# Peptides against a protein of PDB entry 8YR4: the designs that were tried, part 1

Every score and structure here is a prediction.

Target 1, 309 residues: chain A of PDB entry 8YR4
Amino acid sequence: PRGSPALQLVVLICLGLMGLERALNVLVPIFYRNIVNLLTEKAPWNSLAWTVTSYVFLKFLQGGGTGSTGFVSNLRTFLWIRVQQFTSRRVELLIFSHLHELSLRWHLGRRTGEVLRIADRGTSSVTGLLSYLVFNVIPTLADIIIGIIYFSMFFNAWFGLIVFLCMSLYLTLTIVVTEWRTKFRRAMNTQENATRARAVDSLLNFETVKYYNAESYEVERYREAIIKYQGLEWKSSASLVLLNQTQNLVIGLGLLAGSLLCAYFVTEQKLQVGDYVLFGTYIIQLYMPLNWFGTYYRMIQTNFIDMEN
Structure headers, positions and changes below count from the first letter of each chain, unless a header shows other numbers.
Peptide ipSAE is a variant of ipSAE made for these designs: the mean of its two directions, with the distance scale d0 fixed at 1.0 Angstrom where the peptide's residues are scored. Compare it only between designs on the same protein; published cut-offs may not carry over.
The geometry check fails a fold that doesn't show the stated peptide or that is severely misdrawn somewhere.

## One batch from the design tools (peptide; aimed at target 1 L240 N291)

Design b1_p8_1 (made by RFdiffusion4)
Pose (drawn by RFdiffusion4):
Structure b1_p8_1 (pose): chain A 309 residues (1-309), chain P 8 residues (1-8)
Amino acid sequence: as target 1 above (309 residues)
Amino acid sequence: VSFTESSE
């Protein structure tokens, strides 16, 4: 924010809260391991109670689920509401002030609905691009790297390889399948618009009664158009199911390999009992934000082209 | 272990 000083402080606080969320993402599974290790060795009730309370408090600060739930990141959403309102207002006012100074030939040439749709979509595109990228993409790519470092240095060497291969395959397959699915989605959207247009045309012109008893003909054409649309929709949704299945298979294979290796190492007295639940929890924690990357890829591309317009 | 799916 160029103008106001009160908002730059809020931006800095939001970035600090994002860092704190990354620290909590690392910290919570460590406390879960400590609790399990203390539990297996018959520890007194005092230290166990205090450690349990601390773990619960950390789970509360971190998202109880999917990271969009914690007290942190919600304070962030609140402050970002206050900040993103300023950018939205500024961009809308700049567009509106520019549209009122263009010459007459320009206004006589283009329609109003198209020009206004471009402006609205542009403002939404800038806002969404800032939110999506800064607060949902980079933090996850940072979480993956931090996890790779933690497992490769503080846990063992092989688990770094396991996490690296799993996440690399996940991202590659997600992007590859997503482009194909986008082609299918566009093909389906065009027909949906054509079907709506046919229905609107048949409703507006109550001449069907005049030039023939052509109610049946208008109904049949509408049915044919609906069938064509449904075929294209089935293709697109089946592609979505395939994407979900391949992502799930990749994560499952990574979890299986990591769990088997951790169990074997625990039986050989190399790792403690808590390391098993540490690995499991951390793998699930990495998986949860990764579930929405094909959508982020699509939205980032669309918003980039819209902002360019 | 449970797995979740995305939708649109």

Design b1_p8_1_s1 (made by RFdiffusion4, then SolubleMPNN; from b1_p8_1, 3 letters changed)
Fold by OpenDDE base, seed 5:
Structure b1_p8_1_s1 (fold): chain B 309 residues (1-309), chain A 8 residues (1-8)
Amino acid sequence: as target 1 above (309 residues)
Amino acid sequence: VVFYDSSE
């Protein structure tokens, strides 16, 4: 945002907070490891209490679940509201200006409500695309890379390789299955729009339908259209379950391989019990944002198509 | 936990 130095500072603060989230994603598992080790060693209460308190504080900053509910994430989201509004308004004004430069013939051929809908979709697609790329996709990829580096340096090269192979396979399958699923979703949406259009046309012509006593016929046609829609909806929903199960299987295999290897190194006294817990915790932590990667990819793809139209 | 990919 070149026009406001205050908004530029807010963007820099938001980028700094994103960096802090990446650091927290590494620190939280480390502190959890340390708690497990201190409990195993029967360490003094004062040391344990300090480490637990520090862990809980870091976990409050990081948040739980998808990582979107932590204090740092909430603060970033709060600060970003003004930047998003500025960006949205700028894109909207650019689209509006461009629409006014279009030929009179273009405007006469289109209903004003359709033009506004195109402008709103264009604005939302651009702003949504940027938000998903910057706040979801890039951070998730960064966390994977940080994870690979961390495990390669502090555990063994084999752990880094397992994480690399698991995440690479996960991402590849997520993309491939999401692209396959997109065909079913498009077919579903097309049939939904056709079913809705038929219902609207029937209701707009209600006098004619009533005059011919064709109400039962129109209801049956609508029922057939709903059944056809539900057949496509089932394919879309079933394909989503298949995606999620495939993702779960890949993560499960990675977790199995890495957990067995970690357990082996703990038995050989090369790693501590806390390191086993760290590995499991860190893999699950990487999995949480990755579960939404298919949605992000789909949204990105949809937004690109909506920008070309 | 199989998180459902939110269909927005």
Scores: peptide ipSAE 0.032, ipTM 0.758, DockQ to the pose 0.412
OpenDDE base, seeds 1, 2, 3, 4: peptide ipSAE 0.029, 0.025, 0.029, 0.025; ipTM 0.740, 0.727, 0.739, 0.709; seed 2 fails the geometry check

Design b1_p8_1_s2 (made by RFdiffusion4, then SolubleMPNN; from b1_p8_1, 6 letters changed)
Fold by OpenDDE base, seed 5:
Structure b1_p8_1_s2 (fold): chain B 309 residues (1-309), chain A 8 residues (1-8)
Amino acid sequence: as target 1 above (309 residues)
Amino acid sequence: IEFFDFTE
């Protein structure tokens, strides 16, 4: 944000917190490994208790689940509210000023309510796009790269390769299936709008419908529109299940390959039991944000299309 | 997993 040193500092703090989240994503599995190793070795209670307490504290900072609701993420989200508001206001003012520079013919051809809707969609689109890129897409890609580097350096090059292949395949299939699914969603939304328009037109023309005793005809037309919508909705929903199952299969195969390899190296005493748990835990941590990657990709595409209109 | 963005 140009012109506010306070907001610039907040942005820097948020970037620092994002870096801390990346560090936590590596540290939490490491501490969990250490707990498993200490339990296996029957280590003294004092060492175990400190490691467990440290793990729980780190896990509190990291959070867990899709879109980590950990302390660090919550603090980042809280601090970002003012930056988002500043950015939104700046985009709104830029759009509004640009609308005033447009030709009289453009304004006379459009209803004021449509112009305001375009401005609101444009603002939401830009702000949403930036938020998804900065807070979801870039961090997820960073975590994948960090994961590949970590496994390549601390386990074996084969683990890094498995993670690389698994994540590359996951991302590629997510993009391809999401693009394919977007066609079904657009068709569904178009039919939803058409169904809504028919209902509104029928209700606005209520007197005419009543005059012709055409209520049954309008209900049947509405029913046909709903059935057509539900056929498109089913395709959209079924395509989502297919995406999720494809993603699950790719992660499952990566987890299987890596877990078998890890178990083999544990049997050869090249790795510890805790390293097996580390691998599984880390892959699951990478998977959690990746489940939403299709959503982020779709939102980004929608927002780009809405900016071009 | 896709969240329905209710903002449409």
Scores: peptide ipSAE 0.026, ipTM 0.699, DockQ to the pose 0.096
OpenDDE base, seeds 1, 2, 3, 4: peptide ipSAE 0.023, 0.024, 0.023, 0.026; ipTM 0.616, 0.668, 0.630, 0.685

Design b1_p8_1_s3 (made by RFdiffusion4, then SolubleMPNN; from b1_p8_1, 5 letters changed)
Fold by OpenDDE base, seed 1:
Structure b1_p8_1_s3 (fold): chain B 309 residues (1-309), chain A 8 residues (1-8)
Amino acid sequence: as target 1 above (309 residues)
Amino acid sequence: ITFFDFSE
């Protein structure tokens, strides 16, 4: 934000908190590993109690891994409110200034309520896009990269390869299936708007419909439009279930392969029991934000289309 | 996961 050094400092603090969240995402599984190892070794109570207390404190700072429930994430979100308001107001003023620079012919051809709705959509699209990119997409990709590096360096190159292949396949299938689903959703929305328009037109012509006793005919036409809509809605909903099931299968296979390999390395005494638990907890932690990645990709795509309009 | 249809 040019012109407010206070808001620039808040942005820097928010970026620092995002870095802290990435560090917590690595540290929490490590401390959980250490607890399991200390329990396995029958370590002294004082060492165990300190490690458990430290783990619970780190877990409180991190939260549930969805990026919305941890203390650090909540503090970041709270501090970001002022930056978001400044950005929104700046975008609204730019759009409003641009609307006043447009020709009188452009304004005469549009209803004022439609122009305001376009301006609001434009503001929401830009601010939404920035929020999803900065707070959801980029952090999730960073956590995947950090995970690949961590497993490659501290376990074995095979673990890093399993995570890389699993996450690459997951992301690729998520994009491809989401693009495929977008066709069904667009068809559904178009049919919904057409069904609604027919209902409005029938109600606006109520006197004419009543004069000709055509109520039963209009109801039957509306029923046919609803049946056609529900056929498209079913395809949209079924395609979502297919996406979720495909995602679950990919993560399940990655977890299976990595867990079997980790168990084998533990039996060979190359890894400790805690390392098996670390792998499982870290993969589940990566999976939680990835469940929403298809939603984020779709929202980004929609916001780009709404910004071009 | 309910994809919030934020498509108004």
Scores: peptide ipSAE 0.013, ipTM 0.458, DockQ to the pose 0.104
OpenDDE base, seeds 2, 3, 4, 5: peptide ipSAE 0.000, 0.012, 0.012, 0.014; ipTM 0.343, 0.499, 0.459, 0.466; seeds 3, 5 fail the geometry check

Design b1_p8_1_s4 (made by RFdiffusion4, then SolubleMPNN; from b1_p8_1, 5 letters changed)
Fold by OpenDDE base, seed 1:
Structure b1_p8_1_s4 (fold): chain B 309 residues (1-309), chain A 8 residues (1-8)
Amino acid sequence: as target 1 above (309 residues)
Amino acid sequence: VTFFDFTE
């Protein structure tokens, strides 16, 4: 934000909090590992109690791993409200100024309510895109990279490879299936709009329909339009279930492969029991934001289309 | 869980 040093400081604090969230995502599993190791070693109560208290405190700061429920995430979101409002207002004023620079012929050809709706969509698309990229997509990719590096350095290169292959396959399938689903969703939305338009046209011509006793005919035409819509809705919904099941299968296979390998290394005394628990908890933690990645990808794609219009 | 079709 050019012109407000206070808002620039808030942006820097928000970036610092994002870095802290990444650190917490590594530290929380490590402290959980340490608890399991201390329990296995029958360590003194004072050491265990301190480690448990520290873990619970770190978990409070991190939250549930969805990026929305932790203290640090909530504090970041709270501080970001002022930055978002400044950005939205700046985009709205730029769009509004640009609308006033457009030719009189452009304004005469469009309804004022349509122009305002385009301006609102444009503002929402830019601010939404920025928020999804900065707060959801980039952090999730960063956590994956940090996870690959961590497992490669502290466990074995094989663990880093399993996480890399699992996450790469997950992301690739999520994109491909989401692009495939977008066709069904577009067809559904087009048919929904056509069904709604037919209902509006029938109601606007109510007097004519009544004069010809054509009510039963209009109801049957509307029924056919609904049946056609429901056939497309079913394809859209079924494709979502298929996406979720595919994602679950990929994570399940990655978790299976890595858990078996970790268990083997624990039996060989190369890893501790806590390291097995760390692996499982870290993979589940990476999975939570990835469950929404298909939604984020779709919203980004929609926001780009809405910004070009 | 891509349920939120917030695309108006």
Scores: peptide ipSAE 0.018, ipTM 0.525, DockQ to the pose 0.110
OpenDDE base, seeds 2, 3, 4, 5: peptide ipSAE 0.012, 0.017, 0.013, 0.020; ipTM 0.508, 0.592, 0.523, 0.535; seeds 3, 5 fail the geometry check

Design b1_p8_2 (made by RFdiffusion4)
Pose (drawn by RFdiffusion4):
Structure b1_p8_2 (pose): chain A 309 residues (1-309), chain P 8 residues (1-8)
Amino acid sequence: as target 1 above (309 residues)
Amino acid sequence: SFSSESDS
């Protein structure tokens, strides 16, 4: 925010809260491992109670699920509401003030609905791009790197390889499948618009009664168009199911390999009992934000082209 | 358990 000082402080607080969320993402599974290790060695009730209370408090600060739930990141959403309102207003006002100074030939040439759709979509594109990228993409790519470092240095050497290969395969397959699915989605959307146009045309022209008893013909053509649309929709949704399945298979293979290796190492007195639940929890924690990357890829590309317009 | 992505 160029103008107001009160908002730059809010931006800095939001970035600090994002860092804190990354620290909590690292911290919570460690406390879960400490609780399990204390539990297996018959520890007194005092230290166990205090450690349990601390773990619960950390789980409360971190998202109880999917990271979009914690007290942190919600304070962030609140402050970002206050900040993103300023950018939205500024961009809309700049567009509106520019559209009122163009010459007459320009306005006589182009329609109003198209010009206004471009402007609205542009403002929404800038806002969404800022939110998606800064608060949902880079933090996840930071979480993956932090997890790789933690497992490769403080846990063992092989688990770094396991996490690295799993996440690399996940990202590559997601992008590869997503481009194909986008082609299918566009093909389906064009036909959906054509079917709606046919239905609107048949409704507006109540001449079907005049030039024939052509109600049946209008109904038949509508059914044919619906069937064509349904075929394209089935293709698109089946592609979505395939993407979900391949992502799930990749995570599952990574979890299986890590769990088997951790169990074997625990039986050989190399690792403690808590390290098993540490690995499991952390793998699930990495998986949860990764579930929405094909959508982020599609939205980032679309918003980039819209902002360019 | 595994979750899935949905169409937006």

Design b1_p8_2_s1 (made by RFdiffusion4, then SolubleMPNN; from b1_p8_2, 6 letters changed)
Fold by OpenDDE base, seed 1:
Structure b1_p8_2_s1 (fold): chain B 309 residues (1-309), chain A 8 residues (1-8)
Amino acid sequence: as target 1 above (309 residues)
Amino acid sequence: PFFDEVEL
C-alpha cells in the first residue's frame, strides 16, 4: 500500500506470520514424532510431559491445518482486515472513476442498479482473487515444496519422490477435472438463467395468460425448463463427486506407498516408529488444504473472466 | 469437500 507506512508494516507482519505458519507445519509433525519415540523408549515422565505440552501449544498456534482456525491464522486474518479494506476501497474508487469516464451512450443503455452491481462484482473479484492467491494457493504450494525438501533431506530421496509424484498427479488431475467440470457448470448456469427469465416473462404477462386461460400451458413449459435444468445440475453434482473421489484415491495411493516404505525402513531399524507417524501426519496435513484447491482454481478462473468483462 | 459457492 503506497502512502501508509502503518499498513506497510501490517503487510510485513502478515508475511512474517505466514512464514511462522510454514515453520509450524514442519515443527508439529516433528514434535509428534518425538512423543511417539519417547513413548517407545519408555522415557522419564518429565521429558514426555514437556514434549506433549510443547506439541499441544504448537498445535494451538497452527490449528486444524485448514489454514483458518489456528491462533496465528486468526491473528493474520485480523491484522489483514485493514489492508483488505484499503485495497477494496482503492479498487472501488478506480472502478467508479472509470465508470464516470465512460460515454453517455454506455450509461443510457444500462440501469443504474446494473452499473452498481458490475462495480461491486469487479471489486469483489479483484479482492477475492488477491486473497485466495496470497493466503490459500501460494501457502499450499509452499507447504508442498517444503514437504518435498524435508522428506528428501531427512528421510530418503524415495520419500521426496513419492510426495512429488503424488502431489503433482493430484494437482494435474484437479486442474484437468475442474476444467472439464467448468463446461457442465456453464451449461447449468445458462439454463438456470433461461428458466428464470421464462418465469419472469410469464409473471410479467400474467394478465394475458389469464385472459387466454393459458395457465396450464405456462406451468408445463416451466416444468420442462426445470427438468432440463435438473439434468444439467445432476451432471455438475456428479462431476463434483467424481473429482472428490479421484482426489481421495490419489492421496490414498500416495499414503499407501509412503506408509509401506516407512514401515519397511522401521523394520530394518533405519527409521524409528515416530518417523512412520510423522509421515502419515504430514501427508494428512498437506491433504486438508488441497481439498479446496480446485475451488480456488475455479474461483481464480471465474474472477479473471469477470475482470475482462 | 468442494462447496460450489453459489456464483452470486
Scores: peptide ipSAE 0.026, ipTM 0.687, DockQ to the pose 0.161
OpenDDE base, seeds 2, 3, 4, 5: peptide ipSAE 0.023, 0.024, 0.021, 0.023; ipTM 0.669, 0.689, 0.638, 0.662; seeds 2, 3 fail the geometry check

Design b1_p8_2_s2 (made by RFdiffusion4, then SolubleMPNN; from b1_p8_2, 6 letters changed)
Fold by OpenDDE base, seed 5:
Structure b1_p8_2_s2 (fold): chain B 309 residues (1-309), chain A 8 residues (1-8)
Amino acid sequence: as target 1 above (309 residues)
Amino acid sequence: TFLVEVEI
């Protein structure tokens, strides 16, 4: 934002908070490892209590479930509200200015409500795309890279390779299956719009329908359109379950391979029991944002199409 | 838990 040094500072703070989230994603599993090791060694209560308190504090900063509910993420989201509003307003004014530069013939051929809907979709698509790229996609890819580096340096090259292969296969299958699923979703949305249009047209012509006593016929035609829609909805929903199951299978295989290898190295006294727990915890942390990757890819693809129109 | 991809 070239117009406000205050908003530029807020952007820099938000980027700093994003870096802090990446550090927390590494530190939280490490502190959890340390707790498990201290419990195994029957360490003094004072050392254990300090490590547990530090872990809980770091976990409060990181959040749980998806990386979106932690204190750092909430603070970033709060600070970003003003930046988003500034960006949205700037894009909206640029689109509005461009619409006023278009020919009178273009405006006469379109209903004003359609033009406004195009402008609102264009603004929302650009701002949404930027938000998803900067706050969801890039951080998730960064966490994967950090994970590969961490396991390669602090465990063994084999762990880094397992994470690399697992995440590469996960991302590839997520993209391929999401692109395949997008066809079913488009067909569903087209049939939904057609079903809704028919219902609106029937209701706008209610006097004619009543005059011909055709109410039962219009209801049956609407029922047939709903059944056709539900057949497409089932394909869309079933394809989502297939995506989620494929993702779960890839992560499950990676977790199995890495957990067996970790357990073997613990039996050989090359790793500690806490390192086994760290590996499992870290893989699950990488998995949580990746569950949304198909949604992010779809949203990005939709927003690009909506921006070209 | 299968986090259903919630359409945001």
Scores: peptide ipSAE 0.025, ipTM 0.700, DockQ to the pose 0.572
OpenDDE base, seeds 1, 2, 3, 4: peptide ipSAE 0.023, 0.017, 0.025, 0.023; ipTM 0.687, 0.632, 0.685, 0.633

Design b1_p8_2_s3 (made by RFdiffusion4, then SolubleMPNN; from b1_p8_2, 6 letters changed)
Fold by OpenDDE base, seed 5:
Structure b1_p8_2_s3 (fold): chain B 309 residues (1-309), chain A 8 residues (1-8)
Amino acid sequence: as target 1 above (309 residues)
Amino acid sequence: TFLTEVEL
């Protein structure tokens, strides 16, 4: 944001907090490993209690479930509100200024409510695109790269290769299946809009419908339109289940291969029991944000289309 | 099955 040094500092702090989240994603599994090792070794209570307390504190900072509920993420989101408002207002004013530069013929050909809806969609698409790219897509890709590097350096090159192949296959299938699914979603949305338009037109003409006693006929036509919509909705929902199952299968195969390899190296005394737990925990941590990647890709694609219109 | 359609 050019013009406010305070907002520039807030952006830098938010970027620093994003870096801290990446560090926490590595540290939390390491501390969990250390707890498992200390429990296995029957270590003194004082050492165990300190490591557990440190782990719980790091886990509070990181959050659980999706990377979005931790203290660091919440603090970042809170600080970002003012930056988002500034950016949104700037984009909105630029669009509004551009609309005033357009020809009178362009304004006379369009309803003012349609022009406003285009401006609001344009503002929301740009701000949403930036938010999804910076806070969801880029961090997820960074966590994958950090994971590959970490496993390659601290375990064995084979673990780094398994993570690389698993995540590459996951991302590729997520994109391909999401693009395929987008066709079904577009068809569903088009039929939903057509069904809604028919219902609105029937209700606006309620006097004519009542005059001709055509109420039963309009209800049956609406029922047929709903059945047609539900047939498209089923395809959209079934394609989502197929995406999720494909993603689960890829992660399951990666987890199986890596867990078997880790268990083998633990039996050979090359790795500790805690390292097995670390691998499983870290793969699940990578999976959690990746589950949303298809949604981010779809939102990005929609926002680009809405920005071109 | 995490429904990937949480409105952000």
Scores: peptide ipSAE 0.021, ipTM 0.664, DockQ to the pose 0.366
OpenDDE base, seeds 1, 2, 3, 4: peptide ipSAE 0.027, 0.018, 0.022, 0.016; ipTM 0.682, 0.618, 0.663, 0.589; seeds 1, 3 fail the geometry check

Design b1_p8_2_s4 (made by RFdiffusion4, then SolubleMPNN; from b1_p8_2, 4 letters changed)
Fold by OpenDDE base, seed 3:
Structure b1_p8_2_s4 (fold): chain B 309 residues (1-309), chain A 8 residues (1-8)
Amino acid sequence: as target 1 above (309 residues)
Amino acid sequence: SFSTEVEL
């Protein structure tokens, strides 16, 4: 960004973090292979436990299979919020200024398109929500229950307990943090609507603004409204990063506890090397859809509140 | 509507 050395430094840090994500994407598979080899070779517990702990730490930094919810990705996303807001504000102000430079004939012709776009958003949201509930939420909850039963029956009651505690804590924290976050999102949406209304009113009064040469004043008022919006957007986006990081921590702790216990039982020859692979893969598979659960819960909660009003 | 779900 031109004019802010602080934002330029943030961009450089974000590029450095993207480099670190690429290094993690190579290191995580290497450490995973090393665990499988150490388990196959019946290596001493201390070497195995250190390698497992290091793997889980690297996996916590990387996140899930896409890296999208890892600590490094969350930190990048958090730092990038200010850069995105700077870019958004610049684009919005350029569009708004350009709309005030357009001819009166252009403004008179476009009044009809706005009402249709509000109707399409409402219907698409409900249909999308139902699809997400049926195809993602219900299957994910079923897979968790099946997983708890499977690990309790085929491994040990301790594995079923770890999965149960991990997923219960994950869901509970997802709900609690999503409810807390909904406050910031509502405030953001209210301010977005107020900012849009001001832009629409200014553009509907385009003739009056032009007669008074008040374009610069309307642009400044719009900038102030955007800055106020961006203050609320930052809270919403930062609260999302906190949610994702909290989710990543819970899964990381569950993966650590279960992977150490599995590695111990493989060392005692009670479980096979394949069982260690299965546990880690299954926890990651449960985690991937659960990242969206906070948004699904929020969409459900919004629809219930919109039905009570 | 930035539904900042982690878009895949």
Scores: peptide ipSAE 0.020, ipTM 0.588, DockQ to the pose 0.122
OpenDDE base, seeds 1, 2, 4, 5: peptide ipSAE 0.021, 0.018, 0.019, 0.019; ipTM 0.615, 0.572, 0.567, 0.588; seed 1 fails the geometry check

Design b1_p8_3 (made by RFdiffusion4)
Pose (drawn by RFdiffusion4):
Structure b1_p8_3 (pose): chain A 309 residues (1-309), chain P 8 residues (1-8)
Amino acid sequence: as target 1 above (309 residues)
Amino acid sequence: SFTSESDS
């Protein structure tokens, strides 16, 4: 924010809260391991109670689910509401002030609905792009790297390879399948618009009664158009199911390999009992934000083209 | 705890 000083402080607080969320993402599974290790060795009730309370408090600060739930990141959403309101107002006012100074030939040439749709979509695109990228893409790519470093240095060497290969395969397959699915989605959207246009035309012109008893003909053409649309929709949704399945298979294979290796190492007195639940929890924690990357890829591309317009 | 992405 160029103008106001009160908002730059809020931006800095939001970035600090994002860092704190990354620290909590690292910290919570460590406390879960410590609790399990203390539990397996018959520890007194005092230290166990205090450690349990601390773990619960950390789980409360971190998202109880999917990271969009914790007290942190919600304080962030609140402050970001206050900040993103300023950018939205500024961009809308700049567009509206520019549209009122163009010459007459320009306004006589282009329609109003198209010009206004471009402006609205542009403002929404800038806002969404800032939000998506800064608060949902870079934090996750940072979490993957931090996890790779933690497992490769503080846990063992092989688990770094396991996490690296799993996440690399996940991202590559997601992007590859997503482009294909986008082609299918566009093909389906065009027909959906054509079907709506046919229905609107048949409703507006109550001449069907005059030039024939052609109610049946209008109903038949509508059914044919609906069938065509349904075929294209089935293709698109089946592609979505395939994407979900391939992502799930990749994560599952990574979890299986990591769990088997951790169990074998625990039986050989190299790792403690808590390291198993540490690996499992951390793998699930990495998986949860990764579930929405094909959508982010699609929205980022669309918003980029819209902002360019 | 596997889940699926949904369409918009």

